# Ledger of designs, part 192: peptides against a protein of PDB entry 3OGK

Target 1, 307 residues: chain A of PDB entry 3OGK
Amino acid sequence: ATPDRLSRRFPNLRSLKLKGKPRAAMFNLIPENWGGYVTPWVTEISNNLRQLKSVHFRRMIVSDLDLDRLAKARADDLETLKLDKCSGFTTDGLLSIVTHCRKIKTLLMEESSFSEKDGKWLHELAQHNTSLEVLNFYMTEFAKISPKDLETIARNCRSLVSVKVGDFEILELVGFFKAAANLEEFCGGSLNEDIGMPEKYMNLVFPRKLCRLGLSYMGPNEMPILFPFAAQIRKLDLLYALLETEDHCTLIQKCPNLEVLETRNVIGDRGLEVLAQYCKQLKRLRIERGADEQGMEDEEGLVSQRG

## One batch from the design tools (peptide; made by RFdiffusion4, then SolubleMPNN)

Design b1_p26_4_s1 (from b1_p26_4, 10 letters changed)
Fold by OpenDDE base, seed 3:
Structure b1_p26_4_s1 (fold): chain B 307 residues (1-307), chain A 26 residues (1-26)
Amino acid sequence: as target 1 above (307 residues)
Amino acid sequence: DELKKLREQIRNNPPLLEVEDGVQLV
């Protein structure tokens, strides 16, 4: 479809999702064709899609100029922007979005690649937004953003229900968790084991409504922090947890209301058996390949064809 | 470094198994 054809057919379009070519195709196909760039779509949005409130770009090339044009064209009418696995922009583009789109509810840049100039975009968002419901920069490498701005967002955005972050030290997010009273989903952070301080995370207080969780680098020593509310967990993202098969079994047994599990092959057939036994409400299971396949000679840590 | 490698592997590899509502998708 071309942008112009879309606008002619659907002048009242409220939501647009564009998917670029898979990354494997990006290496061989230098998109000579504009199909990978959002520019022509942003132009069309600006000119003809005046009711568009939700934009989702997946695996697209997005420039700062594209973001600036989109921001100015949609302003406070933009409720959702998802830069899903996109590239080509800097934090200046994000700054333009949050500066001009003051009522944005969903901002996602999960797995996007960008040049980080500063943390001003998150600061600007913290200073002016009260509408945010979903913030997701999971699997990104922001080094210049402040946990304090995240805390401010949590305090100001009463409808904030889902936050996914990069590698923040979890203890830096204590203020955020305290402020985020309605938070239902949290993913990311960084748990850093300290042999000298085994109880480092035991006093961590999570939001009372938290039921969808994925803590990065959570090992068996940190896993007990979930036990007080494991019965209310509905979704677990264990893709980046440092749990072995037995640890999976231990955790899964404590999550009888689990609906969604994302994990690695380390769960093994044993973990799947435990999952089937204890998680009767399971709706979605995703098992990814991990480094566990290369290192574990022991058959117990692998999902076989029998599972 | 190993954790970054793990993330990249997970990111780039198709899932081994994906089940939704009891139906195997992958």
Scores: peptide ipSAE 0.100, ipTM 0.731, DockQ to the pose 0.676
Fold by OpenDDE base, seed 5:
Structure b1_p26_4_s1 (fold): chain B 307 residues (1-307), chain A 26 residues (1-26)
Amino acid sequence: as target 1 above (307 residues)
Amino acid sequence: DELKKLREQIRNNPPLLEVEDGVQLV
């Protein structure tokens, strides 16, 4: 499909999703010269798609100029922007989006690669947005953003229900969690083991409605922080948890209402058996390969084709 | 960082298993 044909055919289009290249594992199957630039689409959006409220770019090249054009063209009519695994922009592009699109409800940069100039985009969002429902910069590396701005967003955005972040120390998010009274989903952060303070995270207070969760680097020592609300958990992202097979079994047994599990091969056949036994509402299971596959052929932490 | 490497590997590799809607683990 071409941008011009799209606008002619669907002048009242409200939602657009563009997909670029597949996952890196499949890149070898696609010619390198496949551009995946959003520029021609953004031009068409800006000129002809005046009712567009939702834009989702997946694995596209997005420049700051593209973001600026999109921001100015849609302004407060833009409700959703998803830069899913995109590249080519800086935080200036994000700043333009949040400056011009003050009523944005969903802002996603999950797994996008970018050049970070400053943390102004998150600060601007914190100061001016009250509409945000979903904020997702999961699997990104922002070093210049402030957890205080995230707290401010939580305080100001009463409809905030889903937040996914990068490598924030979880203890820096205490204020955020206290402010985010309606939060249902949280992913990311960083749990850092401290041998001298094994219980440093035990006093974490999570939002009362939290039911979709993925804490990065959660080990067996930190896992007990979930136990008070494990029965209300519906989705777990354990892809980046530091749990062994037995730890998975322990946690899964405490989550009878689990609907979605994302984990690594470390769950093993044993973990799958426990999952089948205790999680009767399971709707989705995703198992990814862990780094551990390189070493031990014979480890119990392998999912076989039997499950 | 081994954890960053793990994240990158997971990001770049296809899933081992993906079961959606209606597959009951038996």
Scores: peptide ipSAE 0.095, ipTM 0.739, DockQ to the pose 0.551
Fold by OpenDDE base, seed 2:
Structure b1_p26_4_s1 (fold): chain B 307 residues (1-307), chain A 26 residues (1-26)
Amino acid sequence: as target 1 above (307 residues)
Amino acid sequence: DELKKLREQIRNNPPLLEVEDGVQLV
């Protein structure tokens, strides 16, 4: 589809989702010259799609100029921006979005590749936004953003329900968790094992409504921090947890209301049996291939064709 | 960083199994 055809057909379009890599069958429908660039779409949005509130780019090339144009064209009418696995922009583009789109509710840049210039975009978001519901920069590498700005966002955005972050030390997020009273979903962070202080995470206080969770690098020593609220957990992301088969079994038994599980093959057939036994509300299961070197030696740590 | 390598490997590999509402997707 061309942008021009889209605007002519749907002049009142409120939500747009673009995928940069169509399946081979759709390749003939995208001009080769578009190369996955959002530029022609942003031009069309700016000129003709005046009711557009939600934009989702998946696997697209996005420049700072594209983001700046989009930000200025939609301003406070932009409620959702998702840069899903996109590339080509810097934090200057993000700064433009948060500066001009002060009523944005969903900001996602999950798995996007970008150049980080500074942390100003998150600071600006913290200073001026009160509408944010979803913030997601999961699987990104921000080194210049402040956990204090994340805490400020939590204080100011009462409707904040989902936050996914990069590799923040979890202890730096204590203030954020205290402020995020309505948070239902959290993914990311970094749990760092400390042999000299094995209980360093045991005093973490999570938001009371938290039911969707994925802590990065959570091992068996940290896993007990979930036990007080395991019965309310509906979604677990264990893709980046450091749990063995037995640890999976232990945790799953404590999550009878689990609806969604994402994990690695380390769950094994045994973990799947436990899952089937204890998690009667399960709706979605995703098992990814892990590079668990230790799991290759232990036959129990592999999902077989029998499972 | 071994953990970063693990993340990249997981990200780049197709899932072994994906089931939604009892329907196998993969």
Scores: peptide ipSAE 0.091, ipTM 0.727, DockQ to the pose 0.623
Fold by OpenDDE base, seed 4:
Structure b1_p26_4_s1 (fold): chain B 307 residues (1-307), chain A 26 residues (1-26)
Amino acid sequence: as target 1 above (307 residues)
Amino acid sequence: DELKKLREQIRNNPPLLEVEDGVQLV
């Protein structure tokens, strides 16, 4: 649909989800001239969609000007912004959003590509937001943001339940985890193996309610940090874990309440058998093709068509 | 660098398997 048609038909729209590269079946519904830019939609939101609280852009081009216009138009009425696999903006655009939308509850830029100028957007969010429930910049490359700002967010946002981050060293997030008393979901971080300190992460304390987890670069040496609360884990994201088939088997056996598993083909038929045996509450399984198919010499680490 | 490349590869590939609601892994 065109923005103008949408606003005329639904002047009281509260939630908008746009996909810039629709599946072939929806391509005819988007004017060709927009090239996946959010600009015409932001214009329409600003002028005619005054009740809009939730915006989700997926695979769209978003400029800093678009974000600034959206931020000023919706201000504290904006509760959700999802920049899902978007591009074309900088951290200045994010700064505008968090400066003007002080009551934002969900901020997502997962898998978005952007130019990072500074970490001011996260600092501003930390200083002024108390409403945040979901923060997600998973699979992004922020190098200029501070773990301390994340800790401040956790302290100030009592309803913070889900946080997904980039490649923060997990030990830098100790303060964050201590502050995030209501956190149920955490994904990202970086576990860095230190041969000289095999127990580097063993004293890591996770939030008591944590039940959805995905630690990046978690290997078999770090995996034991999950064992104290493995029985409460409901979702595991192992897409970026460094676990072999046997490690998967070990972990899965400890997670009898697992509902969602996301992993790579390295789980193998053996891992799937263990999953079936121990995880009777499983609702969703996602197995990605990884580089594992090219490198695994051992037949046991491949999911066969027989499984 | 290799891990970042792995992430990029995974993100760009379709899933091998995606099952929702009623996965009896038998």
Scores: peptide ipSAE 0.106, ipTM 0.745, DockQ to the pose 0.550

Design b1_p26_4_s2 (from b1_p26_4, 8 letters changed)
Fold by OpenDDE base, seed 2:
Structure b1_p26_4_s2 (fold): chain B 307 residues (1-307), chain A 26 residues (1-26)
Amino acid sequence: as target 1 above (307 residues)
Amino acid sequence: SERKERREQIRNQPPLLEVENGVQLV
């Protein structure tokens, strides 16, 4: 559909999701230039879609000018912005969004590629937003944002239920976890093993309602930090955990209420058997191919065609 | 870093398995 046809057919549109390119483009099956620009859509939104409160761009080119135009056109009426695997913008575009859209509830940049100028966008969000429910910059490379701003967001946004972040050291997020009293979902961070301090993370206190979790680089030494609340876990993202087959078996046995599991083929047929035995509430399973194939001498670490 | 490279490799692959709605796999 064209933007103009969309507005004519649906002048009262409240939610828009645009998909630019298929996943196959990432595997060189489609030319890399097979990406849509959001510009004509942002123009149409600004002019004709006055009830639009939710925007989701997936795999599209988004400029700072596009974000600025969208921000000014929708202002406090914008409740949701998802830049899902997008590119072409900088943190200046994000700053415009959070400056003008002060009642935004969902802000997502998951897997987006951008130029980072500064951390002002997160600071501005922390200073002025009280409506945020979902913040997601999972699998992004921010180096100039402050964990303190994330803590401020948690303190000010009482409806904050889901936060996904990049490679913050988990210990820098202690203040955030203490402030995020209603948090149900957390993904990201970085667990960094210290041979001299094996208990480095053992005193980490998670939000009481936490039930959806994915800690990056969690190994078997850190895994016990989940055990006190493993029975309340409903979703695990183990895609970037450093768990072997046996570690998966150990953790899965402790999560009888697990509904969603995302992991790598390292779970193996044995891990799948344990999952079937202990996780009777399972609704979704996703298994990705790991890089683990290069080092696995043992056949046990692979999901067979029978699994 | 080696960890980031490993993540990028995993991220850029199609899933091996994706099942929804309580389909019993095993």
Scores: peptide ipSAE 0.263, ipTM 0.796, DockQ to the pose 0.639
Fold by OpenDDE base, seed 3:
Formats: C-alpha cells, sequence, structure tokens
Structure b1_p26_4_s2 (fold): chain B 307 residues (1-307), chain A 26 residues (1-26)
C-alpha cells in the first residue's frame, strides 16, 4: 500500500506496522532502496493519520528528522514506537521522541543501528515519563546511558512490566531490579565471569513477578541464580547464554511451567527430550543455529532431523 | 569482542527450528 492509499482507506488508523526489506535482502536479492525509508509514511502520519497511537517500523531507514516529525505530530497521543532493526537515526531522534511523547508506553529499538551522541534520551525519559510499560533496547550498543536513569524509570513507571537492555553489567542493575516491583520480563545485560569472585551474582535479587528472562552470557556458574524462581519461569531466552547441552538439561528440568524457549542447537536431541519430559506447558520453541557448530567436536550437541 | 561476534552470527542465521503450539513454522 502507498501512504496516501492507507490514509484514505483507514483515516482512523490507530496502529501501523511497516516492514522494510526481509532478511532475503541480506543476500542482495532485493534492491537497497526498496520501501526502506519511513519519510513518506511519517509525512502521511503527520498530515492525515491523527488517531495513530502505535507505530512499528521494521527494517527501515529512519532519520532523526523523521523521528522529530513523528514526535511533534503525535506528541502525547503516541503510545507505542517500535524501531525494530532500523537504522539511520541518532540518539537525538530518540531524545525528540521522549521529549514530545511524554505518555509513551512502549519504546523499542531492538537490534537497531544508530549513532550514539549522548545518554540524554534515557535521562529525559526518566525525568518525565510515568506511563512506560515496555522499554526495549535489546541487542543495541549504548555506552553513554546511565543505569541510574533506568532505576529512575522503574521507580516512576509503576506499570513497567518488560525491560530489555543492551550489555549493562548486571550488577549495575541491582537498583533497577529493586525498584521494578512489577517487572515480569527482563532480557539482556551482561554476566561477566570472574574467577576471583565466583559468587558475585548469587546475591542478585530479581523482581518477584519475573517470569520471562534472557540473561546475556549466562554460563553454568551463573545459572544457579535462577533456581529460586525457576518454577515461575514461563519464557527463557537462551540465545546468548553460554550454556552447554548438560546445562540446558539442568535448567529445563527446573522450569516445569516453561511456555516459550528460545535457544541454539547446542540444546541437542538430549535437551529436547528433557524439554518434552519436564515442560508440558511449552507453546513455542525456537532453535537458532549457533556458532557452536564450528566448535563442537562432539556429536551430542546438535539437533538432528530425528527429533 | 568474541561474544559480540558470536551474537551477531546467531542473529544473522535463519532458525533451525521454530515450533508454535505444536505446529512447525520453520
Amino acid sequence: as target 1 above (307 residues)
Amino acid sequence: SERKERREQIRNQPPLLEVENGVQLV
């Protein structure tokens, strides 16, 4: 559909999802500029889609000017912005969004590529937002944002239920976890093994309602931090965990209420057998191909076509 | 870092298996 056709057909549109290039474009099968820019859509949103409260751009080119125009056009009516695998913007564009859209409930920039100028966008969000329910900058590289602002957001946003972050040291998020009393989902962070302090993470206190979890770089030494609440876990993201087949088996056995598992082929046929045995509530399973195929000498760590 | 490179490799590959509600998706 063209932007103009969309507005004519759906003048009262509340939610818009635009998809840019599929993954097939990574194989040079689709021209680089095909449907990639959000600019025509942002123009149409600004002019004609006055009821729009939810915007999801996936794999699109988004400029700071596009974000600024969107922010000013929708202001406090914008409840959801998802920049899913987008590129072309800086943190100035994010700053414009959080400055003008003070009632935003969902802000996502998962897997987006951007230029980081400063951490002001997260600070501004922390100072002025009380409506946030979902914050997701998973698989991003922010180096200039403060974990203190994340803690402030948790204190001020009582409806905050899902937070996904980049590579924050998990110990820097202790204050955040204490403040985020209603948090149900957490993904990201960085668990950094320290041979001199093997127990450095054992004192982590997670939010009481936490049931969807994906800790980046969680190894077998850190995995026990989940055991006290493993029975309440409904979703695990183990894509970026450092767990072997045996570790998967150990953890899965402790998660009888698991509904969603995302992991790598390292789970193996054995891990799948354990999953089938212990996780009777399982609704979704996703297995990615890992770099593990290049390093596993042992046949046991691969999912066969027999399972 | 090696961890980031590994993460990027995983991210860029198609899923081996995707099942939802007992239905194979991939």
Scores: peptide ipSAE 0.274, ipTM 0.798, DockQ to the pose 0.705
Fold by OpenDDE base, seed 1:
Structure b1_p26_4_s2 (fold): chain B 307 residues (1-307), chain A 26 residues (1-26)
Amino acid sequence: as target 1 above (307 residues)
Amino acid sequence: SERKERREQIRNQPPLLEVENGVQLV
């Protein structure tokens, strides 16, 4: 479909999702004709799609100019922007979005690649937004943003229910978790083992409604922090946890209300058996291939076709 | 860091299994 054909057929379009090239083809030069650039679509949105409130770009090339045009064209009517695995923009483009779209409810840039100039975009969002429900910059590399701005967002955005972040030290997010009273989902952060302080994370207080969780680099020493509310957990993202097969079995047994599990092949056939035994509410299972060193794979740590 | 490299490797691989509501998706 072409942008012009879409606007002519659907002038009152409220939601648009564009998909670029599939994952398997990310290493190939996106042919110009693949429609991988959002520019012609942003032009059409700006001119002809005046009711558009939700935009989802997946694996698209997005420039700062595209984001600026989109921001100015939709302003406070833009409720959702998802830059899902996109590239080609900087934090200036994000700043334009949050400056002009002050009523944005969902802002996602998960797995996007960008140039980081500063942390102003998150600060501006913290200072002016009260509508945010979903913030997701999971699997991104921000080094210049402040956890204090995230805390401010949590205080100001009463409807904030889902937050996914990059590699923030989890202890820097204590203020955020205290402020985020309605938070149901949290993913990301960084758990950093300290041999001198084995209980470093044991006093973490999570939001009372938290039921969807994925802590990056959570090992067996940190896993017990989940046990007080494990029966409340409905979704676990263990893709980037540092859990072995036995740790998976231990955690899964404590999560009888688990609906969604995302993990690696390290769960093994044994972990899948435990999952089937204890998690009768399971709706979705995703198993990724581990980068687990071939030499440390206990015979139990592989998912076979038998599971 | 080694952790970031590991995460990137996992992210770039196709899933082994994806099931939703008992239906295999991948």
Scores: peptide ipSAE 0.277, ipTM 0.797, DockQ to the pose 0.692; fails the geometry check
Fold by OpenDDE base, seed 5:
Structure b1_p26_4_s2 (fold): chain B 307 residues (1-307), chain A 26 residues (1-26)
Amino acid sequence: as target 1 above (307 residues)
Amino acid sequence: SERKERREQIRNQPPLLEVENGVQLV
């Protein structure tokens, strides 16, 4: 499809999703350079799609100029921006979005690659936004953003229900969790084991409505922090947890209302048996291959064709 | 870091299994 053909057919379009690269490109099944620039689409949005409030770019090349043009063209009418696995922009482009789109409800840059200049975009979002419902920069590397700005966002955005972050130390997010009273979903952060402080995270208080969770680097020592509310967990992302097969069994048994599980092959056949036994409401299961295959000689840590 | 490398390896591979509304673990 071309931008011009879309606007002519659908001048009142409210939501646009563009996919620039299939997943197959990541596996050398198609040329790596196969992709779309968003530029012609942003031009068309600016000129002809005046009712557009939701934009989702997936695996596209996005420049700061593209983001700036989009931001200025849609301003407070932009409710959703998803930069899903995009590349080519810097934090200046993000700053333009949050500066001009003050009523944005969903901001996603999950798995996007960008150049980080500063943390101003998150600060600007914290200072001016009260509408945010979903913030997602999961699987990104921001080193210059402040957890205090995330806390400010939680305090100011009463409808904030889903937050996914990069590698923030979880203890730096205590203020955020206290402020985020309506938060239902959290993913990311970083749990860092301290041999001298085995209970480092035991006093962590989560939002009362939290039911979708994925803590990065959660090991068996940190896993007990979930037990007080494990019965209310509906979704677990264990893809980047540091749990072995037995740890999976222990956690799954405590989550009888689990609907979605995302994990690695380390769950094994035993973990799948436990899942089938205890999680009768399971709707979705995703198992990725782990780095764990290189070290586990033991057949117990692998999902077989029996499951 | 080793953790980041591990995440990158996990991210850049095809899923082993993905089932929606049909999880019959028998």
Scores: peptide ipSAE 0.272, ipTM 0.805, DockQ to the pose 0.625; fails the geometry check

